# Peptides against a protein of PDB entry 5VZU, part 73

Target 1, 271 residues: chain A of PDB entry 5VZU
Amino acid sequence: GRTLEDIFHEHMQELILMKFIYTSQYDNCLTYRRIYLPPSRPDDLIKPGLFKGTYGSHGLEIVMLSFHGRRARGTKITGDPNIPAGQQTVEIDLRHRIQLPDLENQRNFNELSRIVLEVRERVRQEQQEGGHEAGEGRGRQGPRESQPSPAQPRAEAPSKGPDGTPGEDGGEPGDAVAAAEQPAQCGQGQPFVLPVGVSSRNEDYPRTCRMCFYGTGLIAGHGFTSPERTPGVFILFDEDRFGFVWLELKSFSLYSRVQATFRNADAPSPQ

## One batch from the design tools (peptide; aimed at target 1 Y55 H58 K76 S253)

Design b2_p30_2_s2 (made by RFdiffusion4, then SolubleMPNN; from b2_p30_2, 13 letters changed)
Fold by OpenDDE base, seed 2:
Structure b2_p30_2_s2 (fold): chain B 271 residues (1-271), chain A 30 residues (1-30)
Amino acid sequence: as target 1 above (271 residues)
Amino acid sequence: DELLRELEKRIAEREKESGIKAFSLLPEPK
């Protein structure tokens, strides 16, 4: 029978051929949409902007990275046969940092899978709890019947309460050992390696990362059929590079900043 | 046009039959 490898090879060849055909047809009608760079904020994990992805058969993918409080988003600028342009290819929860193990244990896919799935369950629980609070808060606005209670003018007797001397009970403030929040070592990169069985298009990925976060990636069938979010890991390497590990797909996508300077690419000031 | 439609069909069928979404995200087998 055909191996899975043979099927992938054939699929890849056909997908590449399809891309060449589409590219050759661009002479007919091009619709241009202006893209604005998101404004940079002081609290942004890195400068927002355009990133070039190199993963799978895509060859060249362009995403816009933007920050939205405790969330980051990768929005597709380039479409593909599965996911059209303008979709959020990755959504990152910056509240849910992933701690990578040591370099030896990073090679273990099952360890990474365990860590990611534990975070996924926490995110699911938080969403359920937050959904209940939002539901209960709306239910209790029963109509306050404004019964007009009559304004009886109770006389404010100004009782001058006496000058009670404050006793200096010097209760020793118990040393609340402030658990020293180990300053999030935002600065020291940790050694990074892909787990065994996670496939990358290029083995030339950064071997040191700054931070990792839980995220979800968008996957769909051809023509954007049955789109779903799969769990993954956003890996910040540096100011200009990040990765995404697609956990279920056992795939890694590397993204590098587009270094081109664009004139007048800033979003119009909200008038 | 016909070749493109046939490729699109074959790609969609292969994704459906394999149960693998987004083959495009998978690296080329080495």
Scores: peptide ipSAE 0.306, ipTM 0.836, DockQ to the pose 0.631
OpenDDE base, seeds 1, 3, 4, 5: peptide ipSAE 0.240, 0.150, 0.022, 0.016; ipTM 0.804, 0.759, 0.467, 0.426; seed 4 fails the geometry check

Design b2_p30_2_s3 (made by RFdiffusion4, then SolubleMPNN; from b2_p30_2, 11 letters changed)
Fold by OpenDDE base, seed 1:
Structure b2_p30_2_s3 (fold): chain B 271 residues (1-271), chain A 30 residues (1-30)
Amino acid sequence: as target 1 above (271 residues)
Amino acid sequence: NKLLEELEKRIREREEASGIKAYSLLPEPK
């Protein structure tokens, strides 16, 4: 019978052949779009910009990382047969930090899955609650016919007086020990390892990470069919490297900053 | 291109048969 390896090799050969056909046909009208680098903000988790991913059958992918308040976005600069250029390949929720367990428990895929799915459920609940508040708030703006209620004269309520009884009772201020929210230690990088059964094309991923966040990745069939968001983990390794764990796919994508300097790549100032 | 259309068809059929969207994100089996 065909092994999974045989099927994968056949699939890879077909994808390479398709890419070759597309690139070798001179009659392909290539549309070029100018890309602009996002402006850097002081509050950005890392400097925004171009990152290269080397994962899956596509080989080299270019993604633009940008920050949008409490969200980060990876936008495809290079398309692939499944997901076209300009699509948001990853969306990161910077509100929802993922705490990785110790290095031993990081090898357990089910533990990572539990942690991610618990965060996904919180995100879903917050979206439902915020949707209800926005819905109810719009329904009650019936037209307030501002009937001009006549300005009833503000009667000067009188200056009642004096008496000064001095009752002393010195109730001790109970020390409400404000549980100091431990400042999220921008701590030393924690040890990092992929769970068993999460596959990477390259074993040369960083073995320490700074921070992890909940995110969603875009997946689709060939030709961008039935696109959907799948849960995952954004892993910040350093200023120039991040990863994404595709939880359902059991796959890991590593992204590294493109160190090239581009002239005239700054976004036009908002007019 | 007839070859391209045939390749696209075979890839779609393989993705459907595997139940895995974006089969291209799967690493090479070791």
Scores: peptide ipSAE 0.320, ipTM 0.834, DockQ to the pose 0.639
OpenDDE base, seeds 2, 3, 4, 5: peptide ipSAE 0.294, 0.011, 0.319, 0.240; ipTM 0.801, 0.325, 0.843, 0.769

Design b2_p30_2_s4 (made by RFdiffusion4, then SolubleMPNN; from b2_p30_2, 14 letters changed)
Fold by OpenDDE base, seed 1:
Structure b2_p30_2_s4 (fold): chain B 271 residues (1-271), chain A 30 residues (1-30)
Amino acid sequence: as target 1 above (271 residues)
Amino acid sequence: SKLLEELEKRIAEREKASGIKAYSLLPEEK
């Protein structure tokens, strides 16, 4: 019988053929859009820009990484049959750091799944609480009829006097040593390995990571059907490389910076 | 093209039959 591998191989060949037909047919209207590189900010986790991913059946994918306060975003520059160009393939919450376990426990997919789902639940709770504050804030804008409160004259409160008794009682302030939350040293790379059962198209991924964050990836059926966000882990390896672990898909995508310099690619200054 | 329409249909049917969204993100099984 045909193996799952044989079916998958045929599927990828058909995807490549479909992509080839779309790009080679002169009757297809090619839409060109200008791409602007995001300006780099000092607070950006890494320099924003174009990254190339080599994952799945689509071959080379280009993603724009950009920073938006406490969020990072990967925007598809190249579309595929599932997800069109311009969609946010990954959204990273830089408020929600993922602490990877030791290297032994990193091999356990269930441990990574637990950690990610706990963070997902915190993110959900924060969104619910913030939604209530925004709801209550809108209800109280009843029209405050600005009744002109008459200017009541400021009565000069009298300067009561000086009486001076000096009682000395020297109660020693107990040094509540506030355990300074040691800022998690952003600088030391941690050993990194994919969990067992997480598949990577390339086994040549960095074996050390700087930081990990909670994020969501966009998944869809062919023709962008039933699009949804799936939980995952953004892995920062270095200035030029990051990965995304698709938790539900049990897959890993590696992204590497496009080293090309682009002339006139800067966003126009907002006038 | 008729070939393109057939490929699109077959791909969509295969993704649906697998139950996997974004089937394109799956690596080749070795």
Scores: peptide ipSAE 0.204, ipTM 0.729, DockQ to the pose 0.643
OpenDDE base, seeds 2, 3, 4, 5: peptide ipSAE 0.156, 0.143, 0.143, 0.140; ipTM 0.700, 0.691, 0.688, 0.691; seed 3 fails the geometry check

Design b2_p30_3 (made by RFdiffusion4)
Pose (drawn by RFdiffusion4):
Structure b2_p30_3 (pose): chain A 212 residues (1-129, 189-271), chain P 30 residues (1-30)
Amino acid sequence: GRTLEDIFHEHMQELILMKFIYTSQYDNCLTYRRIYLPPSRPDDLIKPGLFKGTYGSHGLEIVMLSFHGRRARGTKITGDPNIPAGQQTVEIDLRHRIQLPDLENQRNFNELSRIVLEVRERVRQEQQEGQPFVLPVGVSSRNEDYPRTCRMCFYGTGLIAGHGFTSPERTPGVFILFDEDRFGFVWLELKSFSLYSRVQATFRNADAPSPQ
Amino acid sequence: APFIPTSPEEEAAWFEEKLEEAKEEVEELR
């Protein structure tokens, strides 16, 4: 929904062109691999499926939310040269809820960082052996119309890599649940926010034979 | 997450390799 002008500034102009060129080399001679929608589950769930998400200069990507016990997974359906399609973009720890402060403390980025790094440490110890909402100051959000109220927050980690999916790594963050079908992830080390929203469209023949 | 860049030369080289791979795959499928 833009022209060569609105894009010729600039790092996105490059990424957009590469994508166009790369994907168009297929001239619709394509191989498809099977995917499934995730299993629904009652008590043990807060609703799975496909979501549109903001991935910075890459634009929106489609991500599948699925539940695996005390962890939720976000798997890329569409991706980018940094973190490709088919990878785990996010992992939400559902046993480590993070309390939301009043608006003024939400605004304080360092309080959020200290709190998140604390949980990361407690998690490393374990494994080794709604109210108003605002993003902290200094955290970017491509959306800006992110909901200003939220139901809850959890610790999570996102996967990052350089171009070519080089040296991928987990970085700490915080998952934010807005409503039944909108959620967010604050990328702590990137001071960046990703807003996700449910794909409303219905899909035929997409259920899995079983959870396994 | 936003784009995390590398050197321009490495990105160009990587992109050229991917184009060659996509062309070879299309030829093999045809």

Design b2_p30_3_s1 (made by RFdiffusion4, then SolubleMPNN; from b2_p30_3, 13 letters changed)
Fold by OpenDDE base, seed 4:
Structure b2_p30_3_s1 (fold): chain B 271 residues (1-271), chain A 30 residues (1-30)
Amino acid sequence: as target 1 above (271 residues)
Amino acid sequence: PPYIPVSKEERDKLFEKKLEEIKKEKEELL
């Protein structure tokens, strides 16, 4: 019978061939769209921008990393046979930090699966609760027939009563203890290793990470068929590198900042 | 996307099973 390895190799050959055909034959049909770099914000986890991604199956991709409040987004700049350019390849929930276990337990794929699926269930519950609040708020706006309240007459403004003395009530200014946002402790980098059975294209990934977050990755069949979100882990290594563990796919993608400077790549100022 | 080694239905079953295991482990700890 075909092994999973045979199926993998055949699928890889097909994807490479499709990419080659697309880039070589459809060059004349390519619509060029200008991309703009997202503006950097002080609250951004790292500087937004272009990253080169390495997928186990698709080779090199370009993604734009951007921050949207409590969410981060990886948007495909390069398409592939499964997912076209402009799609959100990864969505990161910056509310749901993942704490990795010790290095020994990080090798356990089932432990990582447990941690991620527990976070997935919390995210699902939060979405259900927020959906109920939005549903109940719509029901009570029955059309209040605005009965025209009759024009009650202009009662005359009674006169200026006299100079009541300013009582000196020295209300102590309650110390608004500005909860000093503890500067996000540049957490001592945690030792990092991929779980056993997670495919990396190479072993050349950072062996120390700063922090991890729950996220979802987009997967689809060829031609963007049956697109769905799969759970995973966003791993921040440093200012210029992050990873994504595709849990269901048992795959790791490493993303590294594109160090090229682009002239006039800034978004036009909102007029 | 990365290579999908299994069908959606197989992934879903694997994850449903793992969610049931997690629920059971939590119930055994309470």
Scores: peptide ipSAE 0.029, ipTM 0.574, DockQ to the pose 0.110
OpenDDE base, seeds 1, 2, 3, 5: peptide ipSAE 0.023, 0.022, 0.022, 0.023; ipTM 0.440, 0.556, 0.609, 0.569; seeds 2, 5 fail the geometry check

Design b2_p30_3_s2 (made by RFdiffusion4, then SolubleMPNN; from b2_p30_3, 11 letters changed)
Fold by OpenDDE base, seed 1:
Structure b2_p30_3_s2 (fold): chain B 271 residues (1-271), chain A 30 residues (1-30)
Amino acid sequence: as target 1 above (271 residues)
Amino acid sequence: PPYIPVSKEEEKKLFEEKLKEIKEEVEKLK
């Protein structure tokens, strides 16, 4: 009977063959692109850099994590049969923190799905509102033909009108109960577990997370067919580890920092 | 990466079809 090892070896052979075929299609034109490490900024959630996907059926997956204000980006350094190198495998919205439930409710996939889809709908609404403001702002730049309306000096007179009485209406200050945004408990990591039915290839994922954010992941068929963005959760574990939960795919990807020091890999200073 | 899991059979079929296309293209270039 086929062992799990036989199935794994067959699947690995197919993936190696696919990689070989895709690399062979590039002819003798090996395009080498120099990769620069993004500069670190003080406001970066963690140090930017290279991360290795630890889950790989596809072999070595390397992603560059970079920060762009209120967005983080994972860019594929290694291509695969579905998504070529240079594509943004994950886009993280650092404005939209996801609060995970307690550890018991984290096992419920439907609860995580609800939370993520509510955030997705907020992001969609914000994009629609911002799109309307951008649309209305373009309509008002009709060319103001500055017709020089002549300076008619109408001097007319200071009419005196009279005494109207001071009405005392003492309107009570309605207590605007400022919904105290509970300060994000910055310090202690939250217990973390994957929902039931989310596939993790490695059970050795961190069981504590620092922060979670809404994000989208890129999925595609073989040969980059029908590329689409799916909702997910970026899980920050620590300075050197993050994960991505692919909601629709019910999959988890773990990424670990590449500890190798690269000489001369820093981005050229913008002159 | 998370791909839409085509069944292993559909992945294999798509792969075999792509292999065939590529072999035919490589043969046309010879």
Scores: peptide ipSAE 0.041, ipTM 0.456, DockQ to the pose 0.237
OpenDDE base, seeds 2, 3, 4, 5: peptide ipSAE 0.021, 0.027, 0.026, 0.026; ipTM 0.479, 0.393, 0.498, 0.463

Design b2_p30_3_s3 (made by RFdiffusion4, then SolubleMPNN; from b2_p30_3, 12 letters changed)
Fold by OpenDDE base, seed 4:
Structure b2_p30_3_s3 (fold): chain B 271 residues (1-271), chain A 30 residues (1-30)
Amino acid sequence: as target 1 above (271 residues)
Amino acid sequence: PPYIPSSKEEIEKYFEELLEEIKKEVEELL
C-alpha cells in the first residue's frame, strides 16, 4: 500500500515540478519561437489575434485566436502544467450556432447542457456520414483493366433530317429569387448570464452577447496526460471579447484582446 | 478545473482542500 508519506511525496514532487515549470519558464532554454499574428480575412468572425484569458482555475493565459473557414481555433501561447504551449485549447465549429434561451432559462445549466449535447450529436453524425462517403469512394476504384477495345471504323451516314419549326414556347424565366441571405443583421446582442453552478473567477463578464457557437476545449492531467476534448460553448461578446463555457467542468473562461501593437508581428507575405 | 492559485496562500489552500478530498476518499475506502 502507498504510505501517506508516499502520497505526500508524490504530491510534493508534483508541486516542486509545477513550481519548477513555472520558475523555469523564466530560466530554461526557452526556445524562442517567433509568434506571427494570423492574417486577417474579410470573412473572419472578428479580427484574429492574441487574447488574454482565464482558463477556469488555471489563471491567466494567452491564446491566439485564428479562423480556418468554418472553424475557429484558440492556440495556447502560454503553457500550463496540463496543456503545453502550442496546443489548441479551443476548437469552435462556426457551422453550429447555439441559440441561447431567454435570461431565465439561461440560468438553467441542464437546459444549456441539453442544447450543447444535441449539437454534439449532430456534429458526430456529420463526421460519421463524411467518413462513410470517403470510405465508399475508395472501394470502387478496382483497376478497370481498360482492355483496348479495337477502333472499329464505323462509317458514313449523312442523314439531313429536316427544318423543325422554332416553337416559340416563351417559358417565363422563373425568377429564381436567389434568397439573398439577408446579411445576418448584426442583431442587437441578447442578454447573457452564466448558468447557476458555472464557476467564473469574477462576475465581471459582458451581460450581452452577439452569438454563440458549439466548440470543444482541450483538457488533460498534469504533464499532458490523457488529453481529451470536452464540449462547450463559444460566446462572442464583441470584437475584443469572447468567452468559453466548459460544460463538463462547469467553468467559464473570459478572453479579452491584447491591445498591444506588435511591430513586425505580421506573417511574412508568402513570396 | 484544477485551481492554479495565484498566491502562495491560495496554493496552500488548494493543497489543503485537495488533502481534505483525498482524506475523505481514503476514509470512504476504509
Scores: peptide ipSAE 0.020, ipTM 0.388, DockQ to the pose 0.090
OpenDDE base, seeds 1, 2, 3, 5: peptide ipSAE 0.017, 0.014, 0.018, 0.017; ipTM 0.396, 0.397, 0.410, 0.381; seed 5 fails the geometry check

Design b2_p30_3_s4 (made by RFdiffusion4, then SolubleMPNN; from b2_p30_3, 11 letters changed)
Fold by OpenDDE base, seed 3:
Order: sequence, then C-alpha cells, then structure tokens
Structure b2_p30_3_s4 (fold): chain B 271 residues (1-271), chain A 30 residues (1-30)
Amino acid sequence: as target 1 above (271 residues)
Amino acid sequence: PPYIPVSEEERKKLFEEKLEEIKKEVEELK
C-alpha cells in the first residue's frame, strides 16, 4: 500500500518537475517586480510583513501578510506550480473569530469542521443580505415623472378628544442578560493542537495560540487551473507566527516571520 | 496547500502528458 511517505515523495517529484517545466518555459525572460512592505498600523493584529510559509510537501513559500480594516490577507511572494506569485493565498475575516474548544475536543476534526462551517454559513448570509440592500437601492430610481397633482385644500385640525385612564400594567423588565463577551484575556494563550487527520509537515508547531479567525484559502490545479476558495482557520500564535488550517484539505500551514531587515522596503508614502 | 482539487488520476495524467511533451522536445533538439 502507498505510505504517506510514498505519497509525499511522489508529490514532491511532481512539484519539482512542474517547477522545472515552468522555469524552462520562460525563455530566460525573468520579470522582476519590486515588493514593498505594507505600512504598520496601531490596530493591526500583528505587525504586517513577510512570513515564511511551511507547507508540508510544497517546501518554502514567502507570503506577505497585510491588514485591510476587518480583513487580513496573505499574498504569495513566491509562486508554486498551482498558485502563481501575487495571488492572495489566504483571506482572513477578522470579524469572525473562531473559538476553539478545549484541548481534548480540538483533536476532533468534526467539531472544528462544524464550527468553521457554521461561521461560513453566517458569512454567506451576511453577503446575501448586504447584496440585497445594495440591489434594492439601485432599482427604485425609475424616473418619477412628476405629474403635477393639484393642490387640494387644507382641511381643518379637529379637536382634543378626552381623558382615558392610566392603566398601570407593570410589565416586568425582562433582564436580557447580555452575554458578556468574556474579554479575551490578552495575556494567556489557549492550548492548541491540530485535529486528528490534519496533516502538518512536522509536529513542530506552537502548542498555544492567542486567537483564531475564519478565513479562506486559495486552491488551484497545476497551472492555476480551476482556482477556488476553501474554508479554513487562521490561527494567531504570536507576533511572529500564524497558521492556517485548510479544512477541506485536512492540512496545516505554519507561517513564521522573516526576521531579515530590508533596506528601502517600506512602501512609498502616498504623495 | 495550495492544494489542487484535481483527482490523483487527473494529476498523474497531466504529469504524464507534460513528461511526454518534454521528452519530445528533447528528442527534437538532438
């Protein structure tokens, strides 16, 4: 039977060959694009910048993490045979926090799947409702031909009717106990483990995470065929590390900050 | 990830087709 190692080796051989095919087809014409680091904002979840992605079989990838209000994006700096450079490999919805269960229930892939799919459904509903409000607002600008309807007269304001008695009905104020969003204790990360059946390159990932968010990852065939967005979990470990669980792929990618300082890599100030 | 939503069979087929293309190009260059 094929071992996981055999599948890994076959996949690595395919990726190497595809990389060779792509690099050979460029007729030695290399296009260089300057990359700028995104400006840091005080409200950014972590400092934006370059992260080294470790995808199990895919080797080394460089991703730029950037923040865009309530969204974060991972943009590929390095391409692979499936997804070229410049594509948004991950999109994170910072409005949709995922609460991981306890450490025992985190091993249950079906529980994580339930949580993620429930968030995906909420995101889809919000998009449909927001799409309807935007659609209905455009439809009502039919040209109201202002037919001049004639000024019929001011009929008079008739009188103050009387004294109806104060019914005392003491409706008890139902204490809507607003479920106090437990303030995310900023100090202690929660224990973290991958679900059973989620593949990682190694077991060397942080066993504590700060917070998780719903996100989508870009997947595609070789040559960027049939690109689609798949649901996942963005996991913030610390200031320099995040992960992405690809739910449908049952895989985990760890991203670690590139500690190298680049001179003149800052985005030009918008003049 | 990024993973191909391509079946292992389709992936193998694409790999074999490209491998044969490369072999042909190499033979045409000899």
Scores: peptide ipSAE 0.031, ipTM 0.451, DockQ to the pose 0.278
OpenDDE base, seeds 1, 2, 4, 5: peptide ipSAE 0.027, 0.023, 0.016, 0.022; ipTM 0.471, 0.397, 0.378, 0.454; seeds 1, 2, 5 fail the geometry check

Design b2_p30_4_s3 (made by RFdiffusion4, then SolubleMPNN; its pose is not in this set)
Fold by OpenDDE base, seed 4:
Structure b2_p30_4_s3 (fold): chain B 271 residues (1-271), chain A 30 residues (1-30)
Amino acid sequence: as target 1 above (271 residues)
Amino acid sequence: MEEEERRREEERRRKELEELLKELEELLEE
C-alpha cells in the first residue's frame, strides 16, 4: 500500500513541481521592468498606486490601481498561473455607479446579481450604440473629386431696400435644467455586507463603503488560457481600501494600499 | 482567474477528498 509518507511525498513533489513551474516561469528572462507609479490627477477617485489584495486561492497579490478618465484599472504586478503580471485584473467603469440596497437586501446574492447584470446590459448597449456612430462616420468620406465648377458670371447684385421691421420674437431661453449633480454625499459610508454565498478569504473587510461601481474582472485558465471578463462590483471603502466582488465566482477580493514610500517610483519626466 | 482556478481548486479538493474518502473506505474495510 502507499504509505501516508508516500502520499505526502507525492504531494510534496507536486507542490515542489508547481513551485518549480512557478519559479521556472520566472527563470525565463526575468526582465525586471521597473514599474513606475502613475502620477496622481485631481480627478482621480483616490490616489493611484500599489495595493495588496487577496485573489481567490492565490492569497496575497500586488495590483496597481490607475485612472484613465472615466475608467479605473487594476493591473497585476504579481502574476499567477492563470493571469501573468502586467494584465488588467480589473477594469472599473466610473460612469456606472452601483447603488447597494439596504443591508437585508445586500445579503441576497440574487439582488446584487440583478443590479450588476442590469448595469452590464446598459454598458453593452452603450458600446453598441457608440460602435455604430463610429462605423457610419467613416463610410461617407468618399473622395469628393472637386470637379472645378466653371466660373459662372457675376450677376449684378440688385440693391433692394431697407425695410427693417424688428420682429420681437422673444424666444424664451429654454431653461437648460442643469441636471443638479446630486452632491456626492461625502457623508457617512453606507453599511456594507457581502451577500450570502460570496466567499472572502478575509472576513475582516470594512462594514461601510463610500461608493460602488460596475467593473469587470479578468479570468483565465492556467497559462492564460481562454481569458474572459466577468462582471463584478468595485467597492470603494476609503482612500486606502477597495474591494472587488466577482459575481460569477461568488468571491470577494479586498485590496489595501501599500504604505511603503518608494523613493524614485515617480515616472521619469518624458524627456 | 478565480473561476478556472476555483474550478481547478474545487476539482483538486474534490480529488483530494475522493482520494481521502477512498483511503478511509479502504481502511474501514480492513
Scores: peptide ipSAE 0.027, ipTM 0.449, DockQ to the pose 0.052
OpenDDE base, seeds 1, 2, 3, 5: peptide ipSAE 0.000, 0.006, 0.000, 0.000; ipTM 0.300, 0.339, 0.308, 0.292

Design b2_p30_4_s4 (made by RFdiffusion4, then SolubleMPNN; its pose is not in this set)
Fold by OpenDDE base, seed 2:
Structure b2_p30_4_s4 (fold): chain B 271 residues (1-271), chain A 30 residues (1-30)
Amino acid sequence: as target 1 above (271 residues)
Amino acid sequence: SEEERERREREREEEERRELEELEALLAAL
């Protein structure tokens, strides 16, 4: 029977062959596009910029991380046989923080899957509700021809009565058990480990993370066939490293900042 | 063998480091 190693080798050979075919076909029509680094904003989770990804058998993946209010985006700078350059490989919803369990329960893939899928359903509900409000608001601006109904005179409604008696109904304040807002441990990284059965290209990943967010990753077949968004977890390790757990693929991608200082890479200020 | 796996992982990391250093050099020259 084919071993997992045989399947992995066949898939890697296919990806290398596809990479070779794509590179060889594009050799005749190199379109150079200038890449501008996104400007850093004070509210950005980390400094935006270029990151090197390690993802499966794809080799070198360069992704531009950028921030767009309550969303972050990873845009492919390098294409691969599945997903061309310029596609949004990851979209992160910075409104939906993922709380990782303790280190023991982090090994349980089903627990991570449950947490992510519960957040996915909340995101879906919010999108449906926001879509309904936007739809209903447009329908009611029928031009009500406000026929000017004549000014009937303001009858003077009389002023006075003062009666003051405050009934002292001493309703016992039911102890609202303040759901202990677990103090958002703002600054200390929590212990991090991949769930059992999540593949990493390298086991040398950061063993502490600052925070996690719900996100979606783009997946496709060779030649960008049947592109779809799969749920996952964006993991911020530090200022220069983040990860993405692909939930359905049971895989982890580690991204590390490209440390080069680019001259003239800043976007021209909009004049 | 584990040694052959570690060797292939190291060779891959060295290749990806070279590809990154080349890209960083190209981008720093722009």
Scores: peptide ipSAE 0.011, ipTM 0.417, DockQ to the pose 0.023
OpenDDE base, seeds 1, 3, 4, 5: peptide ipSAE 0.009, 0.009, 0.000, 0.009; ipTM 0.421, 0.397, 0.340, 0.414

Design b2_p30_5 (made by RFdiffusion4)
Pose (drawn by RFdiffusion4):
Formats: sequence, C-alpha cells, structure tokens
Structure b2_p30_5 (pose): chain A 212 residues (1-129, 189-271), chain P 30 residues (1-30)
Amino acid sequence: GRTLEDIFHEHMQELILMKFIYTSQYDNCLTYRRIYLPPSRPDDLIKPGLFKGTYGSHGLEIVMLSFHGRRARGTKITGDPNIPAGQQTVEIDLRHRIQLPDLENQRNFNELSRIVLEVRERVRQEQQEGQPFVLPVGVSSRNEDYPRTCRMCFYGTGLIAGHGFTSPERTPGVFILFDEDRFGFVWLELKSFSLYSRVQATFRNADAPSPQ
Amino acid sequence: SDAKPETEESIERRENELETLLEQLEESLE
C-alpha cells in the first residue's frame, strides 16, 4: 500500500526489494509442507491460532500461538532473514504473571526492566536446580493504536538473530494480553513492542490428527 | 523486533546477498 517513494527511506526499501526478488525467483514453482492449526483446550488455555504480528521493518508476519502446558509458543508461519519461518519467535511462561503498576510506573522503563530481569533470574533458579495500559517511555511501537487497557502480563522470551539467522538467542521480554484476540510482546533489550491480532479467517482441513 | 543490532559483518552479508540477487535478476531478464 505504498510507492517506491515512501519506502526509499531506507533499510526497509532494501529488505522489501530482496524479498520481492527472492520470492519471485520461484515463478510459483513451489514446494509446500504440511502444517496444522493447534489443538483447543478448555480450562488450560486462553485461545490458540494464527495471528498477524508486527516485526519492525520486516513488516507484519504471521505467527501461530499454541499451548504446551505452563508455556505458550509463538511459531513463525511467515518470517524474515533474521528469524525465519518455522522458528519459535516467542515463548510465554504462564506460571510467572507480572503485576501491572499504575500508569505512571508503567511509563518508567527501568522499573519494567528491573522487574523483568528479576523474573528471569527466578526462572533460572527454578530450571537450574482489565486495567489501563501504556508502553514505557522509550519503547517503540510501529502500531501506535495498541489497546490502552489490558487483562494481564507474563514473563516470556523472544528469539533474535542477526541477518542469516546468525547466532540466535533468547532475550527477555514481557507478554501482554489485551483481549481474547489481541496480544503484545515488549522486547526488553530492543526497547521495542510487537502487537499481534487474531487472524479471523476460518480454515478448512487444518486440524491436526492429535496433539503429538 | 527479532533482529540484532547491525555489525559490519552483518551489513556486508546483506549487501552481498542483494548483489547476488540483482545479478540473477539481470541474467533472467536477458
């Protein structure tokens, strides 16, 4: 929905062109691999499926939310050269809720950082052996119309890598649930916010034979 | 969101990849 002008500035102009060139070399001679929609589950769930998400200069990507016990997974359906399609883009720890402060303390980025790093440490210990909402100051959001109320927050980690999927790593963050079908992830070390929203379209033949 | 801060190595890799794609596009148009 833009022209060469709105894109010729600039890093995105490059990424967009590469994509066009790269994907168009397939001239619709393509191989497809099977995927499934995730299993639904009653008490133990807050609703799975496909979501559109913001991935900065790469634009929107499609991500599948699925539930695996006390952890939720976000798996890329479409991806980018940094974190490709098929990877785990996000992992939400559903046993580590994070309390939301009043608006003024939500604004304070360092409070959020200190709180998130504290949970990361408690998690490392374990494994080793709605109200108004606002993003903190200094955290970017491509969307800007992110909902200003939210139902809850959890600790999570996202997967990052340099170009070519080089040296991928988990970085801490916080998952934010807005409503039944909109959620967000604050990328702590990137001071960046990804907003996700449910794909409303219905899919035929997409259910899995079983959870395994 | 999921991209690490750029280094000289990562910039060079991306530029090399773009040059390769452009050369392949030129050949296909020929």

